# Ledger of designs, part 94: peptides against a protein of PDB entry 3WG5

Target 1, 218 residues: chain A of PDB entry 3WG5
Amino acid sequence: LAKNIVYVAQIKGQITSYTYDQFDRYITIAEQDNAEAIIIELDTPGGRADAMMNIVQRIQQSKIPVIIYVYPPGASAASAGTYIALGSHLIAMAPGTSIGACRPILGYSQNGSIIEAPPKITNYFIAYIKSLAQESGRNATIAEEFITKDLSLTPEEALKYGVIEVVARDINELLKKSNGMKTKIPVNGRYVTLNFTNVEVRYLAPSFKDKLISYITD
Target 2, 218 residues: chain A of PDB entry 3WG5 as posed
Amino acid sequence: LAKNIVYVAQIKGQITSYTYDQFDRYITIAEQDNAEAIIIELDTPGGRADAMMNIVQRIQQSKIPVIIYVYPPGASAASAGTYIALGSHLIAMAPGTSIGACRPILGYSQNGSIIEAPPAITNYFIAYIKSLAQESGRNATIAEEFITKDLSLTPEEALKYGVIEVVARDINELLKKSNGMKTKIPVNGRYVTLNFTNVEVRYLAPSFKDKLISYITD

## One batch from the design tools (peptide; made by RFdiffusion4, then SolubleMPNN)

Design b2_p14_6_s3 (from b2_p14_6, 8 letters changed)
Fold by OpenDDE base, seed 4:
Structure b2_p14_6_s3 (fold): chain B 218 residues (1-218), chain C 218 residues (1-218), chain A 14 residues (1-14)
Amino acid sequence: as target 1 above (218 residues)
Amino acid sequence: as target 1 above (218 residues)
Amino acid sequence: GSDGIIIEALSAAK
């Protein structure tokens, strides 16, 4: 029986392989405790595509629903964060957050200018992001435009266009609004109806390692 | 019964979260087939510390021995590659390769100059690399000097100083020399004696995804 | 935001 437990953890900053470790650790803890879900409060400007893809895969392999919550107000699921969100079981955004701007780049030149990705790479990520959107029953056209037009959306726009599922001001409103929703992707091969009736919210703090990694990447 | 199978795969280029995916995929394939070991032909100038730490953890969690082989001649296990090697069950180097130069940096400035890591970060990686060396019964003093002196070693020096276990020109010589050696770290909590008697060598090619990631990071 | 820690050999920056 799923415990009436929802875990909440924060992932902030650039998406890196350390971010993968955070996701893996947090999801694993929640899985071990048979949580109803884990909510990841996400605030990222983006990061590495490799880490992003691993995080997406880790989310997809989760034994419990993983809810990406773009939070707090002022936060973004930018670039890599959008892919992670699109790969998750539910996307929520707080008012005053943003999602999108997913164009891959090779990096920054010495002068700080963007080194553009070749068309082959861009097209790969277009196909990838569209796949994530399609698999989750989200707007694949907008997902493509996150790359091709470097589109950024407000929570209201993202909801309107079918990119996300919930706009919520806080965890309590998120739980209330998402209660009874089906996950947008399967959990262990099954679409799960979220049950947030009388749930205990447990906050997971970053490990010492997570703090160190954040300190190094910040 | 372990199949008389040894997998060989190549990981080349910068250590990234995509590199983690490659390690994970390759090791998983070899685990699934109950291989005697997997040999990772490593050639890296280094890369991200986060990805490196994840790779080390993935190696440590392997159900089979993971042999890091700095190969071919001219290759390096530089920086992050050294940590990965030190975290592995066996390190081999081909003649004409190098290992070391492990000083962490925050990145490169706009002018291409190194942004030095603060002492706190440097000391963390000193402790980390020393731990890897100690756990593997390798030279922790030299491991520290890979950072503090930015030391680089030849295969002969690395072997002499007890950093690595094998100098081998090719896979066949590696298998021959490492046959009967104990892993330097446990496999599933046990030190394994490598058995390379009448083994089939199976080469794993990079996936399309791996190729794409390499193409993006190259 | 600081770029993630790079453990890279100086030779790769050439």
Scores: peptide ipSAE 0.037, ipTM 0.284, DockQ to the pose 0.094; fails the geometry check
Fold by OpenDDE base, seed 3:
Structure b2_p14_6_s3 (fold): chain B 218 residues (1-218), chain C 218 residues (1-218), chain A 14 residues (1-14)
Amino acid sequence: as target 1 above (218 residues)
Amino acid sequence: as target 1 above (218 residues)
Amino acid sequence: GSDGIIIEALSAAK
């Protein structure tokens, strides 16, 4: 029996349009092979709102399930990373990771202080993050509080509050726990039941371009 | 006789993944209507290298000709904007605009000084910008000097040196001058002869999302 | 220059 393939790729650092290219490349590879899913190991402090929104759209357009996995321990899906997670078909977190802190900012002043976003922008992103949570059947109240209270959650809290679906220590535990789960958003217009009973895991490396931009943005 | 449609849209501000979304949305609309071309009025100081590369790729994948028009007077296709222009099917500039200044930087220090990109990154973008120029039959030597000398050119200089194809004061003059020109890169694997003899010009407005991000980035 | 909306966690700025 031809084994179902699960791809695993890492995306680390600031969310930029290069991060979009990485998501697009990784998902495209997995789509071409008719993978059961792709797992993106995400570690990000956040980044650009525009890149974030494009990544969410690319995930929603995926022909295969996209699982965001906040990994390894010490990693975060902070700010833009939380939006990306909420836009995906399944969210997992490793113990010792975090999610949240989604308050939009315009940037940093000369002294390193935060330039706050005007209320109009804050309200836009409140509506946006709530929509992502609602579309995926995740806790929209907590999604709002990620902005209004700049809230950060542990994996255990995020699971408890219905923000994420899985807490797992590694890829093997993630596959075991997510086996038989339905995706939280549609894949090609249908909610997919994940089948991880007989899978081969394939790791995707960053391209030379991906390595170069990561090196520039790190 | 059904008039050929030319779409015109404006993209102003920093090149980000939101700029990618704007390009993608605008080009998609024009593709759906089988437009003769889309003209993007570009005014940018630059932005993210990753967003730039994605925009170039989206332009190259377009089913219709994408014309980058540096407009209005006082505008620039600076830094990332130059790469986008060089990746497009035709470049036009209005009098009083500029193109160039493509030296990659890592960012700005606390005191506002430029953090220079390491030589490895500089050399990567030299190779990249030269490839865009060569693929489009534009001056690859000047493209290199946009980085190595941080060169900026006037429209008249850019035309003279074979970096751009048209100097035009407005959309009507642009359509008149570019009528019968071949695209500098393929559209669906073929070089297209632009036919602007019987066209209707349709302006695309930014979406609410586009306006919000522009407002945040301005 | 239009500083794009940064959705970045405040904790990463330490």
Scores: peptide ipSAE 0.038, ipTM 0.312, DockQ to the pose 0.097; fails the geometry check
Fold by OpenDDE base, seed 2:
Structure b2_p14_6_s3 (fold): chain B 218 residues (1-218), chain C 218 residues (1-218), chain A 14 residues (1-14)
Amino acid sequence: as target 1 above (218 residues)
Amino acid sequence: as target 1 above (218 residues)
Amino acid sequence: GSDGIIIEALSAAK
């Protein structure tokens, strides 16, 4: 029986337009090969909201399941990473990772203090993050609190509160635990049951550019 | 005798417009306090050329010495980081760090291959990096080879070849070794002799925003 | 439009 392919790729660092290009490239490769899924090992402190929203949209438009895996231990899906995770077909976290802290800010003042987003922007992102949680059948109350309380959760808490679907130490445990799970959002209008019984894991290396400076073309 | 202040701040990850904001903020704080210098602990794989050039300009416009310290061990001033370093008042590297690999690219193809910059762009950056090296009294030949050969150097090699000024394991060794050195570029039109004999080290934490998603207001 | 020129280390791709 032909082995189904599961892709694994890493996205690390700030969420930018370049990070979008990484997501787009990785997902496109996996789509072209009709992979069973792609697992994105995510480690981000956050980044740009525009890039984040584009990434969420790209994930939601994927022809295959996209699993966000907060990995390795010590990694986070912080801020923008939480939105990306909540927009994905499945969220997994490794032990010792974190998710949350989603309060939008305009920037930092010269003294290093946070420039608070105006209420209208904060409320926009509250509505947005709640919609992602609701659409994915995840805890929308906690999603809101990721903003209102700047809440951060452990994998165990996130699982317990219905924010994520899997706690896994490695890719093999992730595949084992997620096998037979339904995607939390549809793939091409259908909720897909993941089949990881007979899979080949294929790692996508960050391209030389993924390791390199994205020039945002204005 | 009033202790002179030396600021230390960290910049890690991709060079973006947000990274410019970090540099600007950190340098501005140090300028406001009339610090003896600011040390930027830099760890970057590279980033955007526009952001890089703006950062270089901001450093060159600083009212105080800006020391780029490639730190910690395992860190790099890769690509854009090399340009930033070459544009600074002093370059230091910790053991186990690297500098170089400055070849400009347009991007990555869908297959993950590098999209080469056209010769005109490559030649522009060759001229630019050589100018930074020449203006700072550093090895312009090696600066060119950072592009043409995608050369990466160890701290020992970089020091030996006259690319950097200091190899230091920590801030204390950096301060000790750089004490009495002249800046490699002028501060307000004058080459400054660094005075680290009686200094208070003041750490600038990344602001909550520096840890968070920069919303580029278009 | 800011020319999307990327200056990052190629070696980080290995």
Scores: peptide ipSAE 0.027, ipTM 0.288, DockQ to the pose 0.100; fails the geometry check
Fold by OpenDDE base, seed 1:
Structure b2_p14_6_s3 (fold): chain B 218 residues (1-218), chain C 218 residues (1-218), chain A 14 residues (1-14)
Amino acid sequence: as target 1 above (218 residues)
Amino acid sequence: as target 1 above (218 residues)
Amino acid sequence: GSDGIIIEALSAAK
C-alpha cells in the first residue's frame, strides 16, 4: 500500500513576513510531494496582521490539508496565531497550550503601555476572525470574544467550545485522533477526509534562510 | 542663537521590517528638520537579520547623526540590537542595560533547543559585525566575541572595551556627555562633531502604523 | 490596509 506522507514543520516566534515565507515553503514542499497533510507545530505570541492575513490566504490556497498544531506543551497560538489556526484545515492543541488573545493593538507606547487599535481596526478584525470561524465551522462567538474580551482558552475549553478539533499530546496521537476527520475548510474546493493510515511522517527543517530569519526574530 | 533640535524616539521589541519602517520614519523626520541628531532609545532582544541589515544601512545613509541609546535601565541592545548599535553614529547605554549576545541562530527546534547557524552563516555575521565595529572605530575583537562567545556586556564593560561611547542615566546626561563628541561613522561623508549646546529636545511618538506594527511584533 | 497592524497577545508584552 502506497505510504501517505505527512509533513511536520515547526513555526515558532513572531508572525512576520518571514513566517509567511516559512509557511509558503513548508506548504509548497508538502504540495509538491502530494502529502496527505502538513502539520505545522505552531508556537507564537502573535505578530503582524499583514503577515497573518497572507499566511491565512496561503493556507486557504493550499493543495493539501494544513493542520495547525499548537505544540509543544507550553506553546501558544496567541493573537495572530489564533487567526492562522482558525484559517487552517484542522486545529490541534497539545495539553498545556493556549489559543486566543486576539485583540488588535497598534503597538506599545514609549512607556510600554499598549496603544489601543481604533474601533475601526478592531471591528475589521472582529469581522475577519468571525469570518474565519464561520468558514471553518468553528465557534464565531468565541472567535469574536478572542478580540472583545481578549479571551484565551485551554485546549479543553477550545475543544469544548468548538474552536479546535483535536487535543493531542504528540504527533502520533494527533495522527490517530485526526484520522478520518474532515478538513474544516475545503482543499481545492472539497472537504478532505484525512487518511493517516499507513503514513510516513517527514519532518521539515527550517531552511537556512528560515533559520537566519528566525534567529534574528527570536 | 538658533536652537538645534535633537529628536528622541523609542524603538522597542523585536527587530522586524516594521522596525525598519520605524527607523526610516524617525530618521526621515529628523533629516527633514535638519536636526542636530536623533536619539533612538533602543530596547530589543533581537530580531530579523534582514531587517537589522536594512536598519544599519538606513542609519549609514542618514543625513544626520543617529545615536543609539540603550534605554531605559533594564533595556538591552541584544543580538540584532548590537549590530544596529555598532552601525550607528554613537552608542550610549544607560546603567543597568546590556549589549551583545549576537550569535546567529537558525531558530528553535521542536524541543525548544536553539538551531545553530551553520558555520557559513556564523562566519558571515562575524565578518559583518567586525566590519561594523571597524568602520565605527569600535572594538572588533569584542564584536566578534559577541558572536563566538555569545558575549553580553554591561555599559561599563562596553565603554571600557571601546564598544560604546557614552554611559548616561538619561537624555540630559547623554546630551551633556556626548556634546562635542565626533560621530563614530561619517554623516554625508564627514565625521560630525555633535553640538548639543542650546538644543531643543523633541520626542517622536510611534506613528499609528508603527504602533500597530509594534503590537504585532511585541 | 492591514499593513502595520499588530495582532499579538497582550500577555507577551509583559
Scores: peptide ipSAE 0.074, ipTM 0.338, DockQ to the pose 0.113; fails the geometry check

Design b2_p14_6_s4 (from b2_p14_6, 7 letters changed)
Fold by OpenDDE base, seed 5:
Structure b2_p14_6_s4 (fold): chain B 218 residues (1-218), chain C 218 residues (1-218), chain A 14 residues (1-14)
Amino acid sequence: as target 1 above (218 residues)
Amino acid sequence: as target 1 above (218 residues)
Amino acid sequence: GSSGVELEVLSAAK
């Protein structure tokens, strides 16, 4: 029987409009091939809120399941990365990764201190992150605390609290554990049960542009 | 005779993926109405390089002329804003505005100092900004110096050096001065002569999202 | 000017 395809791509560095382009490109390739899913290996310290919101929207509009995998060990889905994860069809984390720390900032001052976001902005992102958690059936209280307490979680804690769905050491373990899981948000208006029993794994390399962006952002 | 439409919209603040969304929305509205042009009143200190590159691409793909107008007096097309301007069909500046200062940075350190971009990144953006200038028939040497010397120019200097096409105090003067000018880049593969003799000016208000983004970013 | 909201983890200053 023809193997269903699972794509794997990496997104590393700051969340920016280039990161949006990466997500869009990767998801589009996987959509064009009618892939069973795409797994995005995510390692980000955060980035721009607008790019993040566009990425979330792009994931929500995906014709296929988008799995966010915080990988490798030592990686994080920090700040904007947490929002992206919460907007995705399934969240996985490798052991030794982190998620959270979602407090919005306006930027850094000339002395490198954080410029705090005004309460109106903070409250907007509280409402937004809670909506993502609620829409995906994930822990909205913890999602709020990612902002209000600047909380960061281990994979084990995130799983325990119902923030994520899978802890996996590698892609093979992820496929094994997520096989038979339902997506946490709809794909084209329907919750999809993932079928990874007979799949071909295809790795998408970063484009030259993606590599340059990654290099610029790292 | 039915008046041709010129749209005017404002983009203020950091160049981000939200700014891309603003550009995309504004240009799309103007395209849908078969406008003679859209004028974007731009005031930006800069922003993300990836968002900037996407905005440039969106402008290049526009079905109508996109005029970047650095406005009002006191505004700037700094950093990313300069790249966007150089990628547009026509650049105008109001008296008392600035353009340039295009040196890429990685960000700000914890002490607020600029983290310098590595030479490879700087060289990439030198090549990129020079290509934008060359493609638009603008001063590529000055475009390079926007990075290498972190040069900023007045409207009068920018006009003198062949970086921009128009100095105008307001939209009416801009329309008057740009009437009969050819676009500096193609519109759908052709250089277009602007015709502003019998036009209706329509102002596009920011969406609620745009206002929120502007508020979040201001 | 609308400084885009950054959602960054404070990388611990090493």
Scores: peptide ipSAE 0.052, ipTM 0.341, DockQ to the pose 0.097; fails the geometry check
Fold by OpenDDE base, seed 1:
Structure b2_p14_6_s4 (fold): chain B 218 residues (1-218), chain C 218 residues (1-218), chain A 14 residues (1-14)
Amino acid sequence: as target 1 above (218 residues)
Amino acid sequence: as target 1 above (218 residues)
Amino acid sequence: GSSGVELEVLSAAK
């Protein structure tokens, strides 16, 4: 019986155009190997909205299920990370992780103060994040509150409120719990039932470029 | 018997020059009232190194004990927040919080990539963070690894490794556990034994300016 | 446009 391959890759740090390249590379590898899914271990404080939107689009265009796993404990899918998670086929969180804090900013002033996003931008991202939640059958009210209240949630709260699908301590528990779940968004126009029976887990390492950029971004 | 006053204030968001103003205001209020201590509920992803260093200096100049409490659950004392914590009279963490990730960066490029700090800057902050740890009798090796390994710790790990002094779920547990502890750095040249017997807890709200800047920084 | 918009839980620069 053909072994189902599940890829696992880590994306850590700020969401940038290089993070898009990481997502694209990882998903492409998993697509080429017809993986059952790819799990992205995500730990991000956020980053660029443009890169985030491109990443969400890349996930939505994936030929395979993309599982965002907020991991390890202590990690966050903060800001842009929440959007990416909400744009994914399945969200998992490890205990001790967080999700939320999605209020858009224009950046930081020279004094380090946040430059507020004007209402037009905030409203754009409210609509956007609600759309991601609605499309994925997740809690759009809480998604909005990630912006309007700068809300951050624990895994248990996120699960309780229907923001995420899985709380898991590790990859093995994630595979076990998510086995038989349907993707929250379609893959190639269809909701996929995840089959993590008889799986081979393959870890993807950052490319040298990714490491260098991570080193530059670390 | 004169009631011992403990102030509690929240500092959330990026560490900036405005965060310094918040620290200065809060500590000044608590100093003026001869508080037994001030607890700063800290939730920060980090921020500006200059502001951080000024905040550390302000804490070190405090006439009263300054307790950094990484709170609520889901909060972090990340990057600059770790330095601030290590520069404080006592560190407490709530369950589900994190500390670490202290590698200095120069900022973000237009493409959102981190601009690496040159070795001279990294080495400066290694020396600085180790000094903070040593001065406070905390784990200087782990403090260094917060930079060199971009290490982040759970409260339990941070406690275990001697980075922090208290794990507490709330202010009441914090007061109970920290009662009778000595400050990890001197107050007015002396290590202070915390007396949280017969205390009145007074909460400080952000100023309107703080709220506006928080709104700008949120 | 979303250009120049940061969706950060502010990555600690330092």
Scores: peptide ipSAE 0.029, ipTM 0.323, DockQ to the pose 0.195; fails the geometry check
Fold by OpenDDE base, seed 4:
Structure b2_p14_6_s4 (fold): chain B 218 residues (1-218), chain C 218 residues (1-218), chain A 14 residues (1-14)
Amino acid sequence: as target 1 above (218 residues)
Amino acid sequence: as target 1 above (218 residues)
Amino acid sequence: GSSGVELEVLSAAK
């Protein structure tokens, strides 16, 4: 029986392989406790595409629903964060957050200018992000435009265009609004109806290692 | 019964979260087939510390021995590559390769100059690399000097100083020399004596995804 | 801006 437990953890900063470790650790803890879900409060300007893809895969392999919550106000699921969100079981955004701007780059030149990705790479990520959107029943056209037009959306726009599922001010409102929603992707091969009736919210703190790597990457 | 199979795969370029995916995929394939070992031909100038730490953890969690082979001649296990090697069950180097130069940096400034890591970060990686060396019964003093002196070693020096276990020109010589050696770290809690008697060598090619991400990170 | 810690050999930046 799913415990009436919802885990909440925060992932902030650049998406890196360490971010994968954070996701893996947090999801694993929640899985072990048969949580109803884990909510990841996400605030990222983006990061590495490789880490992003691993995080997406880890989310897809989760035994419990993983809710990406772009939070707090002022936060973003930018670039890599958008892919992660689109790969998750539910996307929520707080008012005053943003999502999108997914154009891949090879990096920054010595002068700080963006090194553009070649068309082959851009097209790969277009196909990838569209796949994530399609698999989750989200707007694949907008997902493509996150790359091709470097589109950024408000929560209201993202909801309107069918990119996300919930706009919520806080965890309590998120739980309330998402209660009874089906996951946008399967959990263990099944679409799960979220049950947030009388749930205990448990906050997971970053490990010492998480803090250290965040400190190094910050 | 361990199949008389040894997998060989190549990991080349910067250590990234994608490199983690490559390690994970390759090791998983070899685990699934109950291989005697997997040899990773490693050639890296370094990369991200976070990805490196994840790779080390993945190697440590392997159900089979993971042999890091700095190969071909001219290759390096530089920086992050050294940590990965030190975290592995066996290190081999081809003649004409190098290992070391492990000083962490925060990145490169706009002018291409290194942004030095603060002492706190440097000391963390000193402790980390020393731990890897100690756990593997390798030279922890030299491991520290890979950071503090930015030491780089030849295969002969690395072998002499007890950093690595094998100098080998090719896979066949590696298999021959490492046959009967015990892993330097446990496999499933046990030190394994490598058995390379009448083994089939199976080469794993990078996936299309691996090729793409390598292309993006190259 | 969180500059990710890199473990790279200086020569790759040339």
Scores: peptide ipSAE 0.029, ipTM 0.282, DockQ to the pose 0.093; fails the geometry check
Fold by OpenDDE base, seed 3:
Structure b2_p14_6_s4 (fold): chain B 218 residues (1-218), chain C 218 residues (1-218), chain A 14 residues (1-14)
Amino acid sequence: as target 1 above (218 residues)
Amino acid sequence: as target 1 above (218 residues)
Amino acid sequence: GSSGVELEVLSAAK
């Protein structure tokens, strides 16, 4: 019985155009191999809204399920990371991680203070994040509060409130718990039931370029 | 007679948080030496709105005049570059350069098409760019058209329409033509008359980090 | 070519 392949890749750091390139490359590899899914181990404080929206679109156009896994313990899917998660086919979190804090900002002032986004921009992202939550059948009220209250949740809270689908300590537990779940958004126009009963896990390494960019941005 | 120092530095490529760091470093060096001014040779296709706004703020907080010089021939101050220029104490352009094309976008789709910004965001940047133009006594109508018409201007047109202050082929011509001009915005709360009669030009080199980032992003 | 004006709104990185 040909083992279905599940790819696992890591994306860490700020969400940028290079992060889009990483997502695109990783998903493309998994698509080419007709993988059952790709799991992206995500640890991000946030980043660019444009890159985030492109990543969300790329995930939504994926020919295979894309699982966002906030991992390892101590990691976060903060800001842009939350949008990416809400745009994905399944969200998992490890214990000791966080999700939320989605208030848009224009940047940081010279003194390190946040430059607030104008209400028009904030309201746009409220509508956008609520749309992502609604389209994925996730808690749109909490999604709004990720912005309006700058709310951050534990994995247990996020699960309880219907923001995420799985709390898992590792890849094996994630595969076990997500087995038989339907994707929260369509894959090629259809909701897919995940089948992780007979799978091989393949780890994708960052490219040299990815490593170099991470080294410079970290 | 102690020669007043004019610093010259180059900023090339996309406007990012690293570009902010470059501006901050360059301006700080020039401030520490009580330079008469710093000239930033700018060549950018645009970049991030957040970084742009931070750069504008950093320029406005400068203790010395910051001159944006679109240089060399073939360079542009496109998009974010135009905002930065409009936020500066003086704008110069070399023949064969361009300024404008300030229409905000959310990014590029997978097929390379532009994702348009929603009207709320576009209107915010219209108000913002007009404010920069008005505060600097530059043509606010043309500033608006940089967005609404995605207008780009030659140096001669930009000068004619009161968008920029100087057309110059090189640093020496720039210093000559800008000598005796008042800054278009305050320096430490005062409009400064530029005195380039007895100056020494000092070139600042990019740091190793700046070179590495440019190499990766280019 | 009209270099696409990318005005990226940052979502707040914590």
Scores: peptide ipSAE 0.026, ipTM 0.392, DockQ to the pose 0.618; fails the geometry check

